# Peptides against a protein of PDB entry 7RZF, part 290

Target 1, 358 residues: chain A of PDB entry 7RZF
Amino acid sequence: PFQEEHLKQLYKIVPIKDIRNLYVTFPIPDLQKYYKSNPGHYLGHLIGHEGPGSLLSELKSKGWVNTLVGGQKEGARGFMFFIINVDLTEEGLLHVEDIILHMFQYIQKLRAEGPQEWVFQECKDLNAVAFRFKDKERPRGYTSKIAGILHYYPLEEVLTAEYLLEEFRPDLIEMVLDKLRPENVRVAIVSKSFEGKTDRTEEWYGTQYKQEAIPDEVIKKWQNADLNGKFKLPTKNEFIPTNFEILPLEKEATPYPALIKDTAMSKLWFKQDDKFFLPKACLNFEFFSPFAYVDPLHCNMAYLYLELLKDSLNEYAYAAELAGLSYDLQNTIYGMYLSVKGYNDKQPILLKKIIEKM
Target 2, 358 residues: chain A of PDB entry 7RZF as posed
Amino acid sequence: PFQEEHLKQLYKIVPIKDIRNLYVTFPIPDLQKYYKSNPGHYLGHLIGHEGPGSLLSELKSKGWVNTLVGGQKEGARGFMFFIINVDLTEEGLLHVEDIILHMFQYIQKLRAEGPQEWVFQELKDLNAVAFRFKDKERPRGYTSKIAGILHYYPLEEVLTAEYLLEEFRPDLIEMVLDKLRPENVRVAIVSKSFEGKTDRTEEWYGTQYKQEAIPDEVIKKWQNADLNGKFKLPTKNEFIPTNFEILPLEKEATPYPALIKDTAMSKLWFKQDDKFFLPKANLNFEFFSPFAYVDPLHSNMAYLYLELLKDSLNEYAYAAELAGLSYDLQNTIYGMYLSVKGYNDKQPILLKKIIEKM

## One batch from the design tools (peptide; made by RFdiffusion4, then SolubleMPNN)

Design b2_p26_7_s4 (from b2_p26_7, 16 letters changed)
Fold by OpenDDE base, seed 5:
Structure b2_p26_7_s4 (fold): chain B 358 residues (1-358), chain A 26 residues (1-26)
Amino acid sequence: as target 1 above (358 residues)
Amino acid sequence: MFEEILKKKLKEMEEKIKDSLRIIFE
């Protein structure tokens, strides 16, 4: 276990690859026995959320961070880590202290709001969908994985333990949140900018790094993190599928898309899935405009329009992705292409939102 | 897919820092 001397440490690490990453890590108790509630996953979901009012949204708006990941990681025997990892911009590398302050502000927001059962339920539902529609894995890899996790889970639950949430445990969520404090922090900054500024070498890989204590003043600043009014809990994910009905094959199902609607303004082709039998659909729309590619000005306007449209849809992108929905928007020489893919149940909701922004 | 996305992102993170992982976690 990390002693006090191992906490409040900053590591400046020189990577081999040209990357800029910040790792904010917290030693936490071993949560393996709580797999049915998985409080670390709950917190990882919220801290790693990418929607409006999220930590990432704010840090991205500042131009400091590109991506964020939050979650638990296995440590040595008897403990784990909770990790917040961000991809830093060049500007973000200059604002690491402020980035971490925002992390603690978000954590403070989570404390203030308390554990939310509806968030747990969404995690449960998402994981249940993932389990039910899990892709086939290579038998060798799958068997090896299962053999490994047999050490952690009862035989009867070994297939479900990593997916199926059963118990909402607000007490455990609060327990983990209580470990996410500045006094327990270990910070690692990974950047080539530290080349030639390190004084230690890692024994096994020769990675150059510098270790230093985080100043008490900085720790105090993080301890005094207030509530930032920009941080909000996510809204409910409306894209989570609930209907998984597979319609029977039509007797006249064609091996190719059949033209089912032909009008002056639209043609519609349909092909039923006769191969995968999944509650999924692929909707592809080609929009024709004689103005889209008539001259360079119109071409650029069409491009700008799609960029603005994509930007306006960003608020839904993450929630849709979590729910197994995706969309794509592209300029074509004829106009615009739109694709919506994933579970069919909530595709109309996503499609409606796209159309409303158009 | 969320857990898979998170696991994937975590795995990608681990792959990026594989050589530095010990420094961070030991």
Scores: peptide ipSAE 0.030, ipTM 0.755, DockQ to the pose 0.694
Fold by OpenDDE base, seed 2:
Structure b2_p26_7_s4 (fold): chain B 358 residues (1-358), chain A 26 residues (1-26)
Amino acid sequence: as target 1 above (358 residues)
Amino acid sequence: MFEEILKKKLKEMEEKIKDSLRIIFE
């Protein structure tokens, strides 16, 4: 277990690769026994969320962070770490203290709102979908993985334990959240900018680093993190599939797309899945405009329109991705291409959102 | 998917910083 002397430490690490990363880590109890509730996953989902009002959204808006990951990591026997990792911009490297302040403001928001059963239910549903439609793995890798996890889970649950959530445990969520405090923090900054400014070398890999105590004034600043009104809990994910019915193959099903609608303004081709038998669909739309590529001005306007449309859809992109939906928008020499792919159940919802923004 | 995405992103990050991560966790 980490003693007080191991807490409130800052590590400045020189990478081999040209990367800028921040690791904010918290020692936490071993959560392995709580796999049925998985409170670390709940917190990782919220802290790592990419939607409006998320930690990442705010840090991106400031130009400090590109990506964010939050979650639990295995430690030695009897403890784990909760980690918040971000990819830093050059500007973000200058604002590490403020980035961490925003992390604690978001954590404070989670404390103020308390555990949400609906968020747990979404995690449960997403994991159940992932389990149900899990791809076939290579037998050798799969067997080795299963052999490894047999040390942690009962034989009867070994296939489901990493996926199926069973219990909402707000007490455990609060317990983990209580460990995410400035007095329990270990910070690592990874940047080539520390080259020649280090005083230690790691024994095994020769990684150069500097270790220093975080000043008490900085710890106090983080302890006094207020509620930032920009942070909000995510909205419910409307794209999570609930219907997985596979329609029977039609008697006249063709091996190729059949023209099912032909009008002056539209043609529609349809092919039923006769191979995979998954509750998934691919919707492809080609829009034709005689103006899309008539001259350089119209071409640039069509490009700008599409970029604005993509930007306006960013609020849905993450939620759709989590639910196994994707969309793609491209300019063509004839106009525009739209693709919507994934579970068929909620595709109409995503398509409607796209059309409403067009 | 979220655990897999998180695990994948964490693993990708871990692979990028595998050598540096020991300093953080030891």
Scores: peptide ipSAE 0.027, ipTM 0.748, DockQ to the pose 0.676
Fold by OpenDDE base, seed 1:
Structure b2_p26_7_s4 (fold): chain B 358 residues (1-358), chain A 26 residues (1-26)
Amino acid sequence: as target 1 above (358 residues)
Amino acid sequence: MFEEILKKKLKEMEEKIKDSLRIIFE
């Protein structure tokens, strides 16, 4: 277990690869026994959220961070870590203290709002979907994985324990949040910019690093993190599927797409799934415009239009992805291509959002 | 899916920093 001397430490690490990463880590109690509530997953979901009002959204808006991941990681016996990891821009590398301040502001927002049962329910539903429609793994790898997790879960639950949430435990969420404090922080910055500025070498891999105590003034700044009005809890994810009905295969189902609508303005082909039998669909739209590729100006305008459209849809992209929906927009020589893929239940909602922005 | 995305991102992260992870977590 980390002693007080191991807390409030900054590690400057030289990577082999040209990467810039920040790791903000917190020692937390072993939560393995609480797998049915999984408070670390709840917090990871919120801290790692990419929607409007999220930590990542704010850090991206400043040009400091490209990606963010939050979650629990196994430690040694009797403890775990909660980790917030970000991919830093060159500019972000200069603003690490401010990035961490924003992390604590977001954590403070989570404390102020308190545990939300609806967020837990979304996590539960998402995990249930992931479990139900889990892809087949290679038998050898899967068996080895199951054998490993039998040490942690009852035999009867070994298949479900990593996925199925059963209990909303606000007390455990608050307990973990209480560990996400500046006095309990370990910070690592990974950048080649520290080359020649290190004084230690890691024994196993020869990784060069420098260890420093975080100044008390910096800790105090983080402790005094206020509520930043830019941070908001995510909205409910409208794209989470709830209907998984698989329609029976039509007797006249063809192995190829059949033309089911032919008009002056549209052709529609349909093929029922005869292979996978999943509650999923692929919607593909090709839009034709005689103006799309008539000259360089129109081509550039069509390109700009799609870039603006994609940008306008960013608010839905993450929520859709979480719910197992995806979309793609591409320019073609004839116009534009749109695809919507994933669980069929909420595809009409996503499609409507796309069309409303077009 | 979030868990899968998170696990994937964490795994990708771990692969990128495998050599540095011990300094952070040990």
Scores: peptide ipSAE 0.043, ipTM 0.767, DockQ to the pose 0.694
Fold by OpenDDE base, seed 3:
Structure b2_p26_7_s4 (fold): chain B 358 residues (1-358), chain A 26 residues (1-26)
Amino acid sequence: as target 1 above (358 residues)
Amino acid sequence: MFEEILKKKLKEMEEKIKDSLRIIFE
């Protein structure tokens, strides 16, 4: 377990690869016994959220961060870590203190709002979907994984324990949030910019690093993190599937797409799934416009239109991805291509959102 | 991030920083 001397530390690490990463880590109690409530997953879901009002959205808007990951990680016996990891821009590398301030502002927002049962329910539903429709893994790898986790879970639950949430435990969420404080922080910055500025070498890999105490003034600044009005809890994810009914195979099902609608303005081809029998669909739309590629100006306008459309859809992209939906938009020489893929139940909602932005 | 996506991204991250991870967690 980390002693006080190991807390409030900053590590400047020289990577072999050209990467810029920030790790903000917090020692937390071992949460393994609470797998049915998984408070670390709840917090990781919110802290790592990519929607409007999220930590990542704000840090991206400042040009400091490209990606963010939040969650629990196994430690040594008797403790875990909660980790917030970000991919830093060159500018973000200069603003690490402010990035961490924003992290604590978001954590303070989570404290102020308190544990939300609806968020837990979304996590539960998402995990249940992931479990139910889990892809087939390689038997050898899967067996080895299961053998490993048998040390942690009852035999009857070993297949479900990593997925199925059963208990909303606001007390445990608050307990973990209470560990996410500046006084309990360990910070690592990974950048080649520290080359030649380190004084220590890691024993096993020869990784060069410098260890420094975080100044008390910086810790106090993070402790006094105010509520930032830009941070909001996510909205409910409208894309989470609830209907998984598989329609029976039609008697006249063709092995190839059949033309089911032919009009002056549209043609529709359909092929029923005759192989996988999943509650999933692939919707593909090709839009034709004689203006799309008529001249260089129109080509550039069509490109710009799609870039703006994609940007306008970013608010839904993450929520859709979490729910097992995806979309793609591409320019074609004839106009535009749209695809929507994933669970069929909420595809109409996503499609409607796309069409409303078009 | 969804747990599978999280696990994947964490694993990808761990592979990228494998040499640096010990410093952070030891």
Scores: peptide ipSAE 0.042, ipTM 0.764, DockQ to the pose 0.675

Design b2_p26_8_s1 (from b2_p26_8, 16 letters changed)
Fold by OpenDDE base, seed 4:
Structure b2_p26_8_s1 (fold): chain B 358 residues (1-358), chain A 26 residues (1-26)
Amino acid sequence: as target 1 above (358 residues)
Amino acid sequence: SESVRIILDLIENSDSIKRSLTEELF
């Protein structure tokens, strides 16, 4: 267990690769026995959320962070870490204290809102989908993974324990949130900018680092993190599939797309899946405009239109991705191309959102 | 040393943590 002397520490680490990373870590109790509720996953889902009002959205808007990951990690026997990891921009490297302030403001927002059963249910549903449609792993890797996790889970649950959520435990969520405090923080900054500014060498890898105590004034700044009105809980993910029905293969199913609609304004080709038998579809739309590539002005207008459309759809992109939906928008010399892929159940919802923004 | 090792293990496994947080998140 980390003693008080190990808390409120800043590590400046020199990487081998040219990377800029921030690790904000919190010692937490061992949560392994709570795998059925997985409170760390609940918090990781919210802290790592990329939608509007998320921590990442705010940090990206400031140009400080490119990516954010939040979650629990195994430490040593009897304790874990909760980790918030961000990829820092050059500017973000100058604003680490303010980045961490925003992390604590978001955590304070989570405390103020309290545990949400609907968020747990979404996590449960997403994990159930992921488990059900998990891709085939390489047998050797898979067997080695299973052999490793047999130490943690009952034999009967070893295949499902990492995926299947069963119990909403708001008490455990609150317990973990109570550990995510400035007084319990350990910060690591990874940057080549610390080269020649370190005073220690790590024994195993020879990594150069400097360890410093975080100033009490900085800890107090983080302890006084207010509710930032920019932070909001995510909205319900409307893209989570619930229907996984696979329609029977048509008796006359052709190996090639068949023209099923032919009009002056539209042609529709259809091919049923005859190979994978998954509750997934690919919707591809090619839009033709005689004006798309008439001159440089129209070409640039078509480009700008699509960029604005993409930007307007960013609010749905992450929620769709989490739900196993994707879309792609491309300019063509003849107009535009739209693709919607993934689970077929909620594709009409995503397609409608795209059309409403068009 | 252990503290930095944990961070280094986090860094070296960052691709595996993105994968495991993505594989634990998914």
Scores: peptide ipSAE 0.029, ipTM 0.656, DockQ to the pose 0.382
Fold by OpenDDE base, seed 3:
Structure b2_p26_8_s1 (fold): chain B 358 residues (1-358), chain A 26 residues (1-26)
Amino acid sequence: as target 1 above (358 residues)
Amino acid sequence: SESVRIILDLIENSDSIKRSLTEELF
């Protein structure tokens, strides 16, 4: 376990790659035995959420952070870490104290709301979907993974233990959340901007770093993190599939897309899955506009339109992706391409939202 | 040293961690 001298530390690390990352880490108890409730996954799901009122949404709105990941990681024997990792902008590198303040404000919001059974149920449902439709892994990698986790799980559960949530344990969620405090924090900032400002070298990788104590004033600012009214719990994920029915193969199913609708304004091709038999679909739309590439101005307007459209869809993108739905938007020389992929059940919902933003 | 190694293992494996957190999340 980290002693008190290892807490409230700031590490300034010089990377080989041109990266700007912030790691906010908290020592937590070993949660491996609680895999059926997985309180670290619950907290990682909320802290790492990208929807409206999320930590990432606010930090992105400030221009400080590009991406955020939250979750538990294995530590040494008998403890784990909870880690919040963000990709920093150049501006975000100047606002690390404020970024961490926002993290503690969000954590304080989670304390104020308390554990939510519906959030656990969504995590359970998402993980059950992921397990049920898990892609085939390479046998060697899969066997090695299973051999590794056999140390932690009963043989009968080894295939399901990483996915199937069984028990809502609000007490364990609160226990982990109680470890996510400024007095228990370890901060690492990774940036080339620390080159020539370090005083230590790591023995294994030769990585240059500086270690500093976080000032007590800064710790106190984070301890006094107020409820930021911008932070909200996510809404229910409407994209989680519930219908997994696979329709029978049509007798006249062609091995290639067949034209099933032809109108003055649209053509529709359909190909039924005859290979995978998954409750998934790929919807591909090509939009034609004679103006898309008529001149450089229209080309730039079409590009800007697509970037604005993508930005306007960010509120749904994450929830859709979690539910195994993705979309892609691209400019073409003829106009625009849209692809919607994943579980077919909720594709109409995502497609409708995309079209409403267009 | 060990504390920095854990962070560095987290950084070097950050592509594998983005992948494993993405592979654990996706």
Scores: peptide ipSAE 0.030, ipTM 0.649, DockQ to the pose 0.387; fails the geometry check
Fold by OpenDDE base, seed 5:
Structure b2_p26_8_s1 (fold): chain B 358 residues (1-358), chain A 26 residues (1-26)
Amino acid sequence: as target 1 above (358 residues)
Amino acid sequence: SESVRIILDLIENSDSIKRSLTEELF
């Protein structure tokens, strides 16, 4: 376990690439034996959430962060890390203390709300979908991965252990949350801005860095993180598929899209999947407007409309993506293109949300 | 040293870390 001298440390690291990253890390117990409940995954799901009222949404609104990842990582034998990693903007690099304050405010929100069984159930369902419809990996890579994890899981569970959640363990969630405290923090900032300001070199990679103790006043500021009213738990993900029925091939299934509807205002082509046999669909819509490209003004208005539409759909984009749904909106010379792809079960819900915003 | 190595390993693997929230940061 890390001793006190290893905690409350700040590392300023010079990268080879021109990147700006913040790593907020917490030593946690080894959670491997709890893979059936995976409390680290539960917390990573919430901390890394991108929806309204999320940590990332607030940090993006301030212009400080582009992306956020949260989760557990293996450490040395007998411990793990919980890590919150963010991609920093240039402005965010100046506000690292405040970014971390917001992280602790969000963690405090999670403590105040307590463990949510419905969130665990969503994680379980998402992971079950991911397992069931996992893409084919290269056999060599897959075999090597499985061989590596055979030491961690029973042979009967080795294929499922990384995906299938079985037990809601609020006690373990609270235990991990109790480790996510300022007194247990290790911070790393990765930026070229530290070039020439370092005093140490890492032995293996020659990476230049500086290590500093985080001031007690800063730790205390983070310890006093209150509830920020901007932070909310996510809403239930309405896009999680529940129906995975694959319809039998029609006797007259064509190898190409067949015209199944022809009207003055619309044409519809359909092709059944004859290759993949997945509970997935691709919906593609071309909208035609004689005004879309008539002059530069109309072209710019059509562009602006689409950007505003995309912005208005941000509340659904992340939840849809988690559920294996995606959409794409593009301006065309004829008007607008919309694509909706993924599991077919909840595509009508996403499509309805898009149309309601249009 | 070890702490920096862990971070470096994270940086190098970050390109492989899919945007899924709950990535077990291997």
Scores: peptide ipSAE 0.028, ipTM 0.636, DockQ to the pose 0.302; fails the geometry check
Fold by OpenDDE base, seed 2:
Structure b2_p26_8_s1 (fold): chain B 358 residues (1-358), chain A 26 residues (1-26)
Amino acid sequence: as target 1 above (358 residues)
Amino acid sequence: SESVRIILDLIENSDSIKRSLTEELF
């Protein structure tokens, strides 16, 4: 167990690779016995969210962070860590204190809103989809993984325990969230910029580092983290599939795409899946415009239009991706190409959102 | 020393967590 002397520490670490990372870590109780509720996954889902009003969205808007991951990790015997890991920009490396302030503002927002059963239900549904449609792993890797997790889960649950959420436990969410405080923080900054500024060498890997106490004034600044009105809980993910019905193969199903609609304004080809039998579809649209490539001005306007369209769709991109949906938009010499892929159930919703932004 | 080892183990395994999270998301 970490004693008070091990908390509120800053580690400056020199990497071998040219990376800039921040690790904000909190000692938490061993949550292994609570795998059915997985409060660390709930908090990781929210803290690691990429949608509007998320921690990452704000940190990206400032140009300080590229990526963010939140979640629990195994520690030594009898405890875990909750970790917020970010990929830092060069500018973000100068603003680590402010980045961590924003982390605590977001955590304070989570405290103010309290545990949300609908968020747990979304996590449950997403994990159930991931389990049901999990790709075939290599037998050797899979067997080794299962052998490792047999120490943690009942034999009857070993295949499902990492995926299937069963119990909403707001008490455990609050318990973990109560450990995510400045007084419990351990910060590691990984950057080559610390080369020649370290005073210690790690015994096993020879990694150069410096350890410093975080100043009490900085801890107090983080303890007094106000509610930031930019931080919001995610909206409900409308793209999570609920219907997984596979339609029977038609007797007249062709092995090639068939032309099912031919009009002056549109042609439509259709091919039923006869190989994979998944509740997935690929929708591909080619839009033709005589103006798309008529001159350099129109070409640039078509490019700018598509970039603006992509930007306007960013609010849905992450939610769609989490739900196993993707889209792609490209300029062509003839006009524009749109692709929508993934689970077929909610593709019409995503397609409608795309068309409404066009 | 032990605290830094834990962080380094966290860093080395963070590439594995990013891969695991990315491989579980894709």
Scores: peptide ipSAE 0.029, ipTM 0.631, DockQ to the pose 0.369

